# Designs tried in a protein design run: peptides against a protein of PDB entry 4HTP. Part 99

Target 1, 231 residues: chain A of PDB entry 4HTP
Amino acid sequence: SQTVASHVPFADLCSTLERIQKSKGRAEKIRHFREFLDSWRKFHDALHKNHKDVTDSFYPAMRLILPQLERERMAYGIKETMLAKLYIELLNLPRDGKDALKLLNYRTPTGTHGDAGDFAMIAYFVLKPRCLQKGSLTIQQVNDLLDSIASNNSAKRKDLIKKSLLQLITQSSALEQKWLIRMIIKDLKLGVSQQTIFSVFHNDAAELHNVTTDLEKVCRQLHDPSVGLSD

## One batch from the design tools (peptide; made by RFdiffusion4, then SolubleMPNN)

Design b2_p18_1_s1 (from b2_p18_1, 8 letters changed)
Fold by OpenDDE base, seed 1:
Structure b2_p18_1_s1 (fold): chain B 231 residues (1-231), chain A 18 residues (1-18)
Amino acid sequence: as target 1 above (231 residues)
Amino acid sequence: MSEFQLKFEEKIAELEKL
């Protein structure tokens, strides 16, 4: 069955997240998220116009926006140091070079941007002159690859983890990789709370999540903002 | 209208033609 996530470019989610992050005010952050969500819902209605009882929902996007609430997918087993080493290898960076050292020593301020401790931002600047301008992955494909990583981590298949990571990296822009890293590390730094995200999604979302701890259930049951939990 | 909204609308329009 076709899903909305199979049609939405990962780049579009990343651009939305970037706008949210860059926005100074809460209201502007909310606006950017709402615009993405509304577009998603409209697309859902169009895609599923002739289909009743679909299980498709905002869940594929929501689990990337709130990765700390992920319960279906197991741990990735990926840390910043692993990603640093992978990028050094992939980009053929000199190990003693400036860019390699920035990635490895991401906690130490070495640059003018004040991005100390934010590996994703450091990676972005290293990647920007070296990566594709536009990625090709959909949200569904990103989730599939992340599922593969988690599964292979559980199975201790390090080579297969690397393979999936390379697929993600080679098909993503620097900006997309910045956000992908943050999704994997489970720290988006959006400047908006989980409660705010839920509140924008649906008035009952926080309550349902508190009871069920099931993000997919929240997204499915509260897909329609006009239909409450009691309905 | 956000760039995303435009892209979604374009895709919706494609779906409606099918």
Scores: peptide ipSAE 0.073, ipTM 0.730, DockQ to the pose 0.870
Fold by OpenDDE base, seed 5:
Structure b2_p18_1_s1 (fold): chain B 231 residues (1-231), chain A 18 residues (1-18)
Amino acid sequence: as target 1 above (231 residues)
Amino acid sequence: MSEFQLKFEEKIAELEKL
């Protein structure tokens, strides 16, 4: 069955996340998230107009926005050091060059940008002049590749992990890769709390998540903002 | 409307025509 996630470009989610991160006020951050969510719900209604009782929901996006609440997908087994080495290899960076050293020593302040300790930001600046301007992946495809990485990590298939990572990297812009890295590391740095995200999604979302700890159930049961848990 | 919202609306409009 068709899903909303199969039609939404990953670039659109990343652009929304970038706007949220750059916004200083809570109200503006909430506005950007609400606009994305409302568009998603409208698209869902259009896509499923003639189909009742679909299992499709906001879950494919929500699990990327709140990656620390992921319980379905197993551990990726990916750290910043692994990504650094992969980028050095893929981009053919000189090992003793400035960019390779920035990636490997991402915790050490080497520059004026104040990005020390944020590997995703360091990677962004290295990637920006070297990668595609526009990515081609949907949210569904990103989740499929992340599922593959987690599954292959469990199976100890290092070559297949590398293959899926290369697919993600080669089909993504620098901005998309910045956010993808943050999703994998499970730290988006949005400046909004989990509670705020849930409150915007649905009034009962935080309560249902506290009871079930199941993000997919939260997204399915509370898909309609007008229908509460007591209804 | 954000560029994103415009793109989504265009996609929605395409789906409604199908």
Scores: peptide ipSAE 0.060, ipTM 0.728, DockQ to the pose 0.868
Fold by OpenDDE base, seed 2:
Structure b2_p18_1_s1 (fold): chain B 231 residues (1-231), chain A 18 residues (1-18)
Amino acid sequence: as target 1 above (231 residues)
Amino acid sequence: MSEFQLKFEEKIAELEKL
């Protein structure tokens, strides 16, 4: 069945997240998220206009926006050091070179940008001159690849994990990879709380999540902002 | 409107024609 996520470029989500992160005020951050969400809902209504009882929801995007709340997908088993080594290999970076050392020693402040401890930002600057300008992945494809990584991690298939990571990397811009890394390590640094994201999504979302701890149920049951839990 | 919103609106318009 067709899903909204199969039509939405991952780049569009990343651009929204970038705008949210760059926004200084809570109200502006909320506005950017709301605009993305409203567009998603409108697209859903258009896509499914002739289909009743669809299970499609905002869940594919929400689980990437709130990756710390992921309960369906198993652990990736991926740390910054693994990604650093992968990038060094993939980009053929000299091991003793500046960029390789930046990736490996991402916790040590080396420069004026204050990016110490933010591996995703360090990676972004290394990737920016080396990666494609526009990615080709949809949100659905990103989730499929992340599912593959989690599954192969549980099965201890390191080679297959690497394969899926390479697909993500080679089909993504530097900006998309910055956000993908943050999704994998489960720290988006958006500057908005989980509660704020839920409140914008639906008035009852925080309550339903507190009870169920099921992000998919929250997205599905509260898909319509005008229909509450008590309805 | 964000570039994203414009793209979505275009896609929606395409879907409505189908």
Scores: peptide ipSAE 0.074, ipTM 0.726, DockQ to the pose 0.951
Fold by OpenDDE base, seed 4:
Structure b2_p18_1_s1 (fold): chain B 231 residues (1-231), chain A 18 residues (1-18)
Amino acid sequence: as target 1 above (231 residues)
Amino acid sequence: MSEFQLKFEEKIAELEKL
């Protein structure tokens, strides 16, 4: 069945996240998230206009925005060091070169940017001059690849993990990869709390999540902001 | 309209033509 996530470019989510991160005030951060969410809901209504009882929801996006609440996927088994090595290999970076060392020693403050400890930002600067300007992946495709990574990690199939990672990397811009890395590491650094994200999504979202710990259920049951838990 | 609203509206319009 067609989903909203199959039509939304991953780039659009990443651009929203970038705007949220760059925004200084809580109100502005909320505005950017709300605009994305409202657009998603409108698209859902249009896509499913003639279909009742669809299971489609904001869940595909929400699980990327709140990756620490992921319960469906098992662990990726991916750390910064693994990604660093992969990028060095893929980009054919000299091992003793400045960029390779930046990726490997991402925790050490190097230079004026103050991005020490943020591997995704270090990766972004290395990738920016080397990667595609625009990615081609949808949110659905990103989730499918992440599902594959988690499944193959559980199955100890390292070769297939690498394959899925390469698909993600080669079809993503530097900006998209920055956010993808943060999703995998489960630290988006948006500067907005989980509670704020839930409150913007639906007034009852935090409560339902606290009871169920099921992010998909939250997104599905509270898809309509006008319909509460008691309804 | 936000940039995102415009993008989604364009996609909606494409879907309605199908």
Scores: peptide ipSAE 0.092, ipTM 0.750, DockQ to the pose 0.716

Design b2_p18_1_s2 (from b2_p18_1, 8 letters changed)
Fold by OpenDDE base, seed 5:
Structure b2_p18_1_s2 (fold): chain B 231 residues (1-231), chain A 18 residues (1-18)
Amino acid sequence: as target 1 above (231 residues)
Amino acid sequence: MTEFQLKVEEKIAELEAL
Protein backbone atom coordinates (compact mmCIF):
# COMPACT_ATOMS: atom_id res chain seq x y z
CA SER B 1 0.00 0.00 0.00
CA GLN B 2 1.08 3.57 -0.67
CA THR B 3 2.40 5.50 2.30
CA VAL B 4 3.12 9.18 2.86
CA ALA B 5 6.68 8.21 3.83
CA SER B 6 7.27 6.69 0.37
CA HIS B 7 6.62 10.13 -1.17
CA VAL B 8 8.39 12.43 1.30
CA PRO B 9 12.10 13.07 0.68
CA PHE B 10 14.34 12.46 3.67
CA ALA B 11 15.91 15.83 2.81
CA ASP B 12 12.66 17.61 3.73
CA LEU B 13 12.64 16.04 7.19
CA CYS B 14 16.31 16.96 7.65
CA SER B 15 15.66 20.56 6.58
CA THR B 16 12.87 20.76 9.15
CA LEU B 17 15.11 19.34 11.88
CA GLU B 18 17.83 21.81 10.91
CA ARG B 19 15.38 24.72 11.25
CA ILE B 20 14.24 23.43 14.64
CA GLN B 21 17.83 23.11 15.87
CA LYS B 22 18.78 26.61 14.67
CA SER B 23 15.71 28.22 16.21
CA LYS B 24 16.43 30.00 19.49
CA GLY B 25 13.01 29.93 21.11
CA ARG B 26 10.64 27.11 22.02
CA ALA B 27 7.79 28.75 20.11
CA GLU B 28 9.78 28.90 16.87
CA LYS B 29 10.92 25.29 17.28
CA ILE B 30 7.30 24.23 17.78
CA ARG B 31 6.23 26.20 14.70
CA HIS B 32 8.67 24.38 12.42
CA PHE B 33 7.60 20.98 13.71
CA ARG B 34 3.90 21.87 13.47
CA GLU B 35 4.29 23.07 9.89
CA PHE B 36 5.91 19.79 8.87
CA LEU B 37 3.29 17.73 10.70
CA ASP B 38 0.37 19.70 9.25
CA SER B 39 1.78 19.28 5.75
CA TRP B 40 2.19 15.55 6.36
CA ARG B 41 -1.42 15.20 7.55
CA LYS B 42 -2.68 17.20 4.59
CA PHE B 43 -0.81 14.94 2.20
CA HIS B 44 -2.13 11.86 4.03
CA ASP B 45 -5.71 13.05 3.57
CA ALA B 46 -5.15 13.63 -0.13
CA LEU B 47 -3.28 10.37 -0.71
CA HIS B 48 -5.88 8.27 1.12
CA LYS B 49 -8.98 10.25 0.14
CA ASN B 50 -10.74 7.19 -1.29
CA HIS B 51 -9.45 4.71 1.27
CA LYS B 52 -10.86 4.45 4.77
CA ASP B 53 -9.17 2.57 7.61
CA VAL B 54 -5.59 2.81 6.36
CA THR B 55 -2.76 1.90 8.72
CA ASP B 56 -0.53 4.67 7.36
CA SER B 57 0.43 7.31 9.93
CA PHE B 58 3.16 9.75 10.99
CA TYR B 59 5.07 6.82 12.57
CA PRO B 60 7.80 6.59 9.86
CA ALA B 61 8.78 10.20 10.60
CA MET B 62 8.11 10.13 14.36
CA ARG B 63 10.46 7.17 14.93
CA LEU B 64 13.26 9.20 13.30
CA ILE B 65 12.42 12.33 15.33
CA LEU B 66 12.23 10.38 18.61
CA PRO B 67 14.68 7.54 17.92
CA GLN B 68 15.25 6.89 21.64
CA LEU B 69 11.65 5.62 21.80
CA GLU B 70 12.18 3.02 19.06
CA ARG B 71 10.95 -0.44 20.16
CA GLU B 72 10.17 -2.18 16.87
CA ARG B 73 13.69 -1.88 15.47
CA MET B 74 16.42 -3.51 17.52
CA ALA B 75 19.80 -1.94 18.30
CA TYR B 76 22.01 -0.91 15.36
CA GLY B 77 25.25 -1.80 17.10
CA ILE B 78 26.78 1.33 15.55
CA LYS B 79 28.90 3.83 17.46
CA GLU B 80 30.76 6.97 16.47
CA THR B 81 34.07 5.11 16.17
CA MET B 82 32.61 2.70 13.63
CA LEU B 83 31.20 5.57 11.58
CA ALA B 84 34.51 7.42 11.75
CA LYS B 85 36.37 4.40 10.38
CA LEU B 86 33.75 3.90 7.68
CA TYR B 87 33.99 7.52 6.53
CA ILE B 88 37.79 7.40 6.49
CA GLU B 89 37.62 4.32 4.29
CA LEU B 90 34.80 5.54 2.02
CA LEU B 91 36.24 9.02 1.50
CA ASN B 92 39.79 7.65 1.22
CA LEU B 93 40.98 10.09 3.88
CA PRO B 94 44.64 9.92 4.89
CA ARG B 95 44.69 8.19 8.29
CA ASP B 96 47.10 10.75 9.69
CA GLY B 97 45.32 13.63 7.98
CA LYS B 98 43.42 16.44 9.64
CA ASP B 99 39.93 15.21 8.68
CA ALA B 100 40.53 11.60 9.70
CA LEU B 101 41.88 12.73 13.05
CA LYS B 102 38.87 15.02 13.56
CA LEU B 103 36.51 12.09 13.06
CA LEU B 104 38.48 9.70 15.29
CA ASN B 105 39.12 12.27 18.02
CA TYR B 106 35.72 13.96 17.85
CA ARG B 107 35.62 14.40 21.65
CA THR B 108 38.82 16.46 21.67
CA PRO B 109 38.47 20.18 20.90
CA THR B 110 40.61 20.53 17.77
CA GLY B 111 38.52 22.89 15.68
CA THR B 112 37.42 26.52 15.60
CA HIS B 113 33.70 25.68 15.51
CA GLY B 114 33.37 24.43 19.10
CA ASP B 115 31.78 21.17 17.89
CA ALA B 116 33.78 18.98 20.26
CA GLY B 117 31.79 15.94 21.36
CA ASP B 118 29.23 16.26 18.54
CA PHE B 119 30.33 13.65 16.03
CA ALA B 120 27.52 14.49 13.61
CA MET B 121 28.63 18.12 13.31
CA ILE B 122 32.26 17.13 12.82
CA ALA B 123 31.20 14.64 10.16
CA TYR B 124 29.07 17.31 8.47
CA PHE B 125 32.03 19.62 7.90
CA VAL B 126 34.18 16.77 6.59
CA LEU B 127 31.38 15.62 4.27
CA LYS B 128 30.18 19.01 3.01
CA PRO B 129 32.89 19.49 0.35
CA ARG B 130 32.86 15.78 -0.62
CA CYS B 131 29.20 14.75 -0.88
CA LEU B 132 26.37 15.40 -3.29
CA GLN B 133 24.28 18.51 -2.68
CA LYS B 134 20.90 16.79 -2.74
CA GLY B 135 20.01 13.31 -1.52
CA SER B 136 17.63 10.92 -3.27
CA LEU B 137 16.20 8.89 -0.38
CA THR B 138 12.63 8.98 0.87
CA ILE B 139 11.72 8.57 4.54
CA GLN B 140 10.47 5.06 3.69
CA GLN B 141 13.79 4.11 2.09
CA VAL B 142 15.75 5.43 5.06
CA ASN B 143 13.62 3.37 7.44
CA ASP B 144 14.02 0.27 5.24
CA LEU B 145 17.80 0.64 5.33
CA LEU B 146 17.79 1.22 9.09
CA ASP B 147 15.61 -1.88 9.52
CA SER B 148 18.17 -3.82 7.50
CA ILE B 149 21.00 -2.56 9.71
CA ALA B 150 19.20 -3.55 12.91
CA SER B 151 18.24 -6.98 11.55
CA ASN B 152 21.77 -7.68 10.35
CA ASN B 153 23.22 -6.51 13.66
CA SER B 154 21.06 -9.08 15.44
CA ALA B 155 22.26 -11.69 12.95
CA LYS B 156 25.91 -10.56 13.39
CA ARG B 157 26.26 -9.89 9.65
CA LYS B 158 28.78 -7.05 9.70
CA ASP B 159 29.29 -7.09 5.93
CA LEU B 160 25.59 -6.50 5.29
CA ILE B 161 25.50 -3.73 7.89
CA LYS B 162 28.32 -2.01 6.02
CA LYS B 163 26.47 -2.44 2.73
CA SER B 164 23.32 -0.75 4.06
CA LEU B 165 25.35 2.07 5.62
CA LEU B 166 27.11 2.66 2.30
CA GLN B 167 23.74 2.89 0.56
CA LEU B 168 22.59 5.50 3.08
CA ILE B 169 25.82 7.50 2.82
CA THR B 170 26.19 7.49 -0.97
CA GLN B 171 22.59 8.64 -1.50
CA SER B 172 22.61 11.43 1.10
CA SER B 173 23.87 15.00 1.28
CA ALA B 174 26.17 16.13 4.08
CA LEU B 175 23.22 17.70 5.89
CA GLU B 176 21.14 14.53 5.59
CA GLN B 177 24.06 12.47 6.89
CA LYS B 178 24.44 14.79 9.89
CA TRP B 179 20.86 14.04 10.89
CA LEU B 180 21.09 10.36 9.96
CA ILE B 181 24.07 10.00 12.30
CA ARG B 182 22.09 11.65 15.09
CA MET B 183 19.16 9.29 14.44
CA ILE B 184 21.46 6.25 14.61
CA ILE B 185 23.19 7.49 17.77
CA LYS B 186 19.73 8.48 19.12
CA ASP B 187 20.62 12.06 20.05
CA LEU B 188 19.09 14.75 17.81
CA LYS B 189 19.99 17.75 20.00
CA LEU B 190 16.88 19.62 18.80
CA GLY B 191 16.55 21.66 21.99
CA VAL B 192 12.90 20.61 22.36
CA SER B 193 11.66 17.97 24.79
CA GLN B 194 9.90 14.71 24.00
CA GLN B 195 6.88 16.06 25.87
CA THR B 196 6.76 19.08 23.58
CA ILE B 197 6.90 16.90 20.45
CA PHE B 198 4.04 14.76 21.77
CA SER B 199 1.98 17.77 22.82
CA VAL B 200 2.26 19.27 19.33
CA PHE B 201 1.39 15.94 17.71
CA HIS B 202 -1.71 15.30 19.84
CA ASN B 203 -2.98 16.37 23.27
CA ASP B 204 -3.29 12.73 24.39
CA ALA B 205 -0.03 11.47 22.83
CA ALA B 206 2.13 11.62 25.96
CA GLU B 207 -0.50 9.77 28.01
CA LEU B 208 -0.99 7.03 25.42
CA HIS B 209 2.76 6.58 25.06
CA ASN B 210 3.21 6.36 28.83
CA VAL B 211 0.72 3.49 28.94
CA THR B 212 1.63 1.58 25.77
CA THR B 213 5.29 2.55 25.16
CA ASP B 214 4.37 1.95 21.50
CA LEU B 215 5.17 4.86 19.22
CA GLU B 216 3.34 3.31 16.26
CA LYS B 217 0.14 2.92 18.29
CA VAL B 218 0.43 6.54 19.38
CA CYS B 219 0.80 7.75 15.80
CA ARG B 220 -1.96 5.50 14.45
CA GLN B 221 -4.60 5.94 17.17
CA LEU B 222 -4.01 9.67 17.46
CA HIS B 223 -3.56 10.38 13.76
CA ASP B 224 -6.47 12.83 13.82
CA PRO B 225 -5.73 15.71 16.22
CA SER B 226 -9.47 16.25 16.75
CA VAL B 227 -10.19 12.68 17.90
CA GLY B 228 -9.16 11.88 21.46
CA LEU B 229 -8.51 8.62 23.33
CA SER B 230 -11.95 8.73 24.93
CA ASP B 231 -13.80 9.05 21.64
CA MET A 1 5.91 28.62 2.79
CA THR A 2 8.63 25.99 3.17
CA GLU A 3 9.96 23.89 0.32
CA PHE A 4 8.23 20.88 1.84
CA GLN A 5 4.91 22.71 2.01
CA LEU A 6 5.26 23.64 -1.65
CA LYS A 7 6.04 20.05 -2.63
CA VAL A 8 3.03 18.81 -0.68
CA GLU A 9 0.73 21.31 -2.38
CA GLU A 10 2.07 20.30 -5.78
CA LYS A 11 1.59 16.62 -5.04
CA ILE A 12 -1.94 17.20 -3.77
CA ALA A 13 -2.74 19.08 -6.96
CA GLU A 14 -1.47 16.11 -8.97
CA LEU A 15 -3.60 13.69 -6.98
CA GLU A 16 -6.72 15.83 -7.39
CA ALA A 17 -6.20 15.99 -11.15
CA LEU A 18 -6.40 12.11 -11.45
Scores: peptide ipSAE 0.356, ipTM 0.875, DockQ to the pose 0.983
Fold by OpenDDE base, seed 4:
Structure b2_p18_1_s2 (fold): chain B 231 residues (1-231), chain A 18 residues (1-18)
Amino acid sequence: as target 1 above (231 residues)
Amino acid sequence: MTEFQLKVEEKIAELEAL
């Protein structure tokens, strides 16, 4: 079935997240999220103009923006140390080299940018001179690969986990990988609360989520910002 | 307009031309 997520580049979500993160004020952060959401809804309406009762919603994006609330997808089983080792291998970094040590010792302040403890930022700077400038993945493709990782983690298929990770990495820019890492680790560091994200999405979103704990249900039932829970 | 907004408008235009 046709979905908005199959048409939206992952790069566009990452660019939005980057703008949100760089914004200093709550109002500016909200604006960037709202602009992305409104564009998504507009595209949904156009894509599904002749189809009523579609199950498509903002869920594919929302679950990446609020990865802590993920309940459908099982645990990835991926930590910073695993990613560090993977990047060292993939990029053929000398193990005793500066970049390898930065990745492995990401908690130690070694850089001028104050990136201590933020593995994704450290990875970004290592990747920036080495990776493609533009990725090719859609939001749907990213979610499909993440689903594969979670499924294979549950099945203890480490080789297949690595395969899916490599597909994500090789088709992503350094910026996209920064955000992908944060999604996997479940810490986006946006500087905006979950409550704020829900409030921008729909006035009833926080309430419905508190009752159901089902992010997909929230996104589907409250897809239209003008239609409330009681309607 | 953001790059994403522009892309969405382009995609909508493509869908409407179909």
Scores: peptide ipSAE 0.356, ipTM 0.873, DockQ to the pose 0.974
Fold by OpenDDE base, seed 2:
Structure b2_p18_1_s2 (fold): chain B 231 residues (1-231), chain A 18 residues (1-18)
Amino acid sequence: as target 1 above (231 residues)
Amino acid sequence: MTEFQLKVEEKIAELEAL
């Protein structure tokens, strides 16, 4: 079945997240999220115009925006050190070189950018001159690859994990990889609370999530902002 | 209008033309 996520480039989500992060005020952050969500809902309505009983929802995007609430897929088993080593290998960085050391020692303050402790930002600057300018992955494809990683981690198939990671990396821009890393480590640094995200999504979203802890159920049942939980 | 908004509008137009 067709899903909105299969039509939405991952780059568009990342651009939205970037706007949210760069915005200083809560109201502006909310606006950027709302604009993305509204566009998603409009596309959903058009895509499913003749199909009333669809399971498609905002869930594919929401689980990337709130990765700490992920319950469907198992742990990735991926840490910053693993990603650092992978990038060093993939980019053929000298092990004793500046960029390799930045990735490996991401917690140590290096330079004036204030990126200490933020592996994703450090990776971004290393990747920016070396990666594709435009990625090719959809939100659906990103989720499929993340599902593969989690499944293979559970199965202890390290080679297949690496394969999926390489596919993510090679088909993503530096900006997309920055956000992908943050999704994997479950820290987006958006500057907005979970409660705020839920509040923008639907008035009853926080309540339903508190009861069910099921993000997909929240997205599906509260897909229409005009239809309440009690309706 | 964001690039995403434009893409969505284009896709909607395509779907409505079918």
Scores: peptide ipSAE 0.347, ipTM 0.873, DockQ to the pose 0.981
Fold by OpenDDE base, seed 1:
Structure b2_p18_1_s2 (fold): chain B 231 residues (1-231), chain A 18 residues (1-18)
Amino acid sequence: as target 1 above (231 residues)
Amino acid sequence: MTEFQLKVEEKIAELEAL
């Protein structure tokens, strides 16, 4: 069955996240998220116009926006140091070179950008001159690859984890990789709270999540912003 | 209008034409 996530480029989610992060005010951050969500819902309605009882929802996007609430897939087993080493290898960076050292010593960078402790930002600047300008992955494909990583981590298949990571990296822009890293590490640094994201999604979302701890159920049951829990 | 909004509108138009 067709899903919205199979049609939405991961790049578009990343662009939205970038706008949210760059926005200074809470209201503007909320606006960017709301615009993305509204567009998603419109597309859902069009895609499923002739289909009743679909299970499709905002969940594929929401689980990337709130990765700390992920309960379906197991842990990735990926840390910043692993990603640093992977990038050094993939980009063929000299191990004693400036860029390799930036990635490895991301907590105390000597650079001018002031991004100390933000591995994703450091990676972005290293990747920007070296990577694709536009990625090719959909949100569904990103989730499929992340599922593969989690599954292979559980199975202790390190080589297969690396393979899936390489697929993500080679098909993503520097900006997309910045956000992908943050999704994997489970820290988006959006400047908006989980509560704010839920409140924009649906008035009852926070309550339902508090009871169920099931992000998919929240997204499915509260897909329509006009239909509450009591309805 | 965002790039995503434009893409969504285009895709909706495609779906409605089917």
Scores: peptide ipSAE 0.354, ipTM 0.874, DockQ to the pose 0.978

Design b2_p18_1_s3 (from b2_p18_1, 7 letters changed)
Fold by OpenDDE base, seed 3:
Structure b2_p18_1_s3 (fold): chain B 231 residues (1-231), chain A 18 residues (1-18)
Amino acid sequence: as target 1 above (231 residues)
Amino acid sequence: MSEFQRRFEELIAELEAQ
């Protein structure tokens, strides 16, 4: 079945997240998120104009924006050290070179940008001159690959985990990979609270999530901002 | 209008043209 996520480039979500992160005020952060959400809902209505009772919702995007609330997908089993080693191998970085050491020692303040402890930012600068300028993945494809990683982690199939990671990496820009890393590590550093995200999405979202802890249910039941929990 | 907003509008236009 057709979904909004199958039509939306992952790059568009990443650009939105980048704008949110760079915004200094809460109001500006909210504006960027709201614009993306409103566009999503508008497209949803057009896509499903002749089909009522669809299960499609904002969930594919929301689970990437609030990855710490993920309950459907099992653990990835991926940490910064694993990604560092993968990038060193994939990019053929000299083991004793500056960039390899930056990735491996990302917690040490060796950089001029003050990005110590932020692996995603360190990776971004290493990747920027070495990878695609524009990615090709949709939000749905990203989620499919992440599902594969989680499933294969549970099955202890390291080879297939690597395969899916390579597909994500080779089809993503440096900026997209920055955000992908943060999604996997489950820390986006947006500077806006979970409560704010829920409040913008729907007035009853925080309440429903507090009761159910089911992000998909929240997105599906509260897809229409004009329809409340009590309705 | 942001780039993504433009893309969304284009996608909607494509759907309406079908």
Scores: peptide ipSAE 0.363, ipTM 0.897, DockQ to the pose 0.964
Fold by OpenDDE base, seed 1:
Structure b2_p18_1_s3 (fold): chain B 231 residues (1-231), chain A 18 residues (1-18)
Amino acid sequence: as target 1 above (231 residues)
Amino acid sequence: MSEFQRRFEELIAELEAQ
């Protein structure tokens, strides 16, 4: 069936996340998230205008925004060191070179940006001059690839994990990869709490999640901000 | 209007034109 996620570029989610991260105040962070959410809901209504009882919801995006709450897909089995090695290989970086060492020793300050300990930011600056400017993946495609990674991790198929990662990387801009890394590592560093995200999504979202721990159920049942849990 | 908002509007317009 048709989904909003199959139409929305992953780049649009990433640009929204970037704006949220760069925003100094809570109110501005909320505004950026709300604008994306409202646009999503509007598109949902248009896409499903003639269809009732659809299962489509904000879940495909929400599970990327709150990856620590993911319960559907299993663990990726991916750490920063694995990604570092992959990038070194993919970009053909000298293993003893400055950029390779920055990736491998991301916890140690080596640059002028002050991003020590933030692998995604270090990766971003390495990728920026070497990567394509515009990605081609939709949110649905990103989730499909992440599903594949999790499934293959469970099956202990490292070769197939690498294949899916390469698909993600080669079809994403440096900025998109920054956020993709953070999604995989499950640390977005948005500067806004989970509770705030839920509160903006729906007044009853936090409550429903506390009871069900089912992010998809939260997104589906509370898709309409005007319809509460008791309705 | 943000760039993504513009794209969303374009997508909606495409749907409505079908």
Scores: peptide ipSAE 0.388, ipTM 0.904, DockQ to the pose 0.958
Fold by OpenDDE base, seed 2:
Structure b2_p18_1_s3 (fold): chain B 231 residues (1-231), chain A 18 residues (1-18)
Amino acid sequence: as target 1 above (231 residues)
Amino acid sequence: MSEFQRRFEELIAELEAQ
């Protein structure tokens, strides 16, 4: 069946997250998230105009925005050190070169940027001059690849994990990879709380999540902001 | 209008044109 996530470029989510991160005030951060959510819901209504009671929801995006709450997908088994080594290999970076050392020693970078401890930001600057400017993945495709990584981690298939990671990397811009890394590591650094994200999504979202701990149920049951939990 | 909003509107327009 058709899903909104199959039509929305991953780049659009990443650009929204970038705007949220760069915004200084809570109100501005909320505005950027709300604009993306409202656009998503409008497209959902158009896509499913003739099909009521579909299972499609904001869940494919929400699970990337709140990756700490992921329960359907098992652990990736990926750390910053693995990604650093992968990038050094993929980009053919000299092992003793500045960029390789920045990735490996991301906690104490030698560069001019104040990004110590933020692997995703360090990776971004290494990738920016080396990657395509425009990615080609949809949100659904990103989730499919992340599902593959989690499944292969569970099965201890390291070679297949690498294969899926390479698919993600080779089809993503530097900015998309920055956010993808943060999704995998499960720290987006948006500057807005989980409670704020839920409150913007639906007034009853936090309550339902506290009871069920099921992010998909939250997104499905409360996909209509005008229909409450008690309705 | 943001770039993503423009793309969403285009996608909606494409659906409505079917």
Scores: peptide ipSAE 0.396, ipTM 0.907, DockQ to the pose 0.969
Fold by OpenDDE base, seed 4:
Formats: sequence, structure tokens, C-alpha cells
Structure b2_p18_1_s3 (fold): chain B 231 residues (1-231), chain A 18 residues (1-18)
Amino acid sequence: as target 1 above (231 residues)
Amino acid sequence: MSEFQRRFEELIAELEAQ
């Protein structure tokens, strides 16, 4: 079945997240999120104009925006060290070189950026001159690959995990990879709370999530901002 | 209008043209 996520580039989500992160005030952060959400809902209405009772919702995006609330897919089993080693291999970086050491020692950066402990930012600067300028993945494809990673981690299939990671990496820009890494590590550093995200999505979202802990159910049941829990 | 908003509008237009 057709989904909004199958049509929306992952790059569009990442650019939105980047705008949110760069925004200083809460109001501006909210505005950027709201604009993306409103566009998503508008497209949803168009896509499903003649179809009722669809299961499609904002869930594919929401689970990437709030990855710490993920309950459907299991753990990825991916740490910063694994990604560092993968990038060193993939980019053929000298192991004793500056960039390799930056990735491996991301907690103690030697540069002027001051991104201590933020592996994603360290990776971004290493990747920027070395990878695609524009990615090709949709939000659906990203989620499919992440599902694959989690499933294969559970099955202890390291080779297949690497395969999916390589597919993600080779089809993503540096900026997209920065955010992808943060999604995997489950720390987006948006500067906006979970409560704020839920509040913007729907007035009853936080309450429903607190009861169900089911992010998909929240997104489906509260897809329409004008329809409340008690309706 | 942001770039992504433009893309969304284009996608909607494509759907409406079908």
C-alpha cells in the first residue's frame, strides 16, 4: 500500500531537523517542525483522498524524530566505535591519520569545533568532502533498512547488518548521515523536548503515549489534530 | 515556501493529475 513515507525524501526530514537544531528559540523550533508536519498531513490527505481506514500515519517520521521511544524494532547493536571502524574502512582512511583518529577519539576532539562527545558531528565533517551531495533514500527506505539492521542484530547476522549500513551510507549525504547516526544512537540533540514534539503533533499525544507507550498508535489515532481522544 | 514544501506541493500536484 502507498504511504507518505514512501514519497518523502529522507533529506527533507534531515533538513527540517537541521533547521530545528540551528534555531535558538523554542518558537522557531516549533515552527520548523509544524511546517514539516503540516506538509506531511496535507500530502497524506491527497494520497489517501479516496481511501478510508488507512493505517498510514506520521509514524515513519515520528519514530525517527523520537527514536528513544522506538518499541517496534529491537536494538540495533550499533555503537559509535563500530561506525568509526566502518567509516575508516569504507573511506579507506589511513588508520593513523587525522580523520581516522577523529572518528575513533570523538569524545576528545582536537579541533576548534568543540563537538566533544558528538560522534555524528565529527563524522559529518569527515564525510562532507567525501560523500554524495544529495541522498536518494525515502523515509520509508530508511526505516526498512533500520528494521533490517535490528532484525539481523537479533539474529546475530553481522554481515547483513553491515550490508544494510553500507546501503544507508552510500545513498546518503553527509548531512543525512549525521542525522542517521543520531537516530541510531538515539540522541538527536534538537533542543526541544519530547513533550513539545507531542504537543505540536496533537494536544492529546502525550497523554495517549503515556498510557500506551505505542508511538504508532499515537500517530494513527491522533492523525487528525482536530479529533481528540474522547471523540 | 521552503524547498521541501515545494517538493510536497509537486507530489500533491502529481497525485491530482492522475
Scores: peptide ipSAE 0.437, ipTM 0.917, DockQ to the pose 0.955

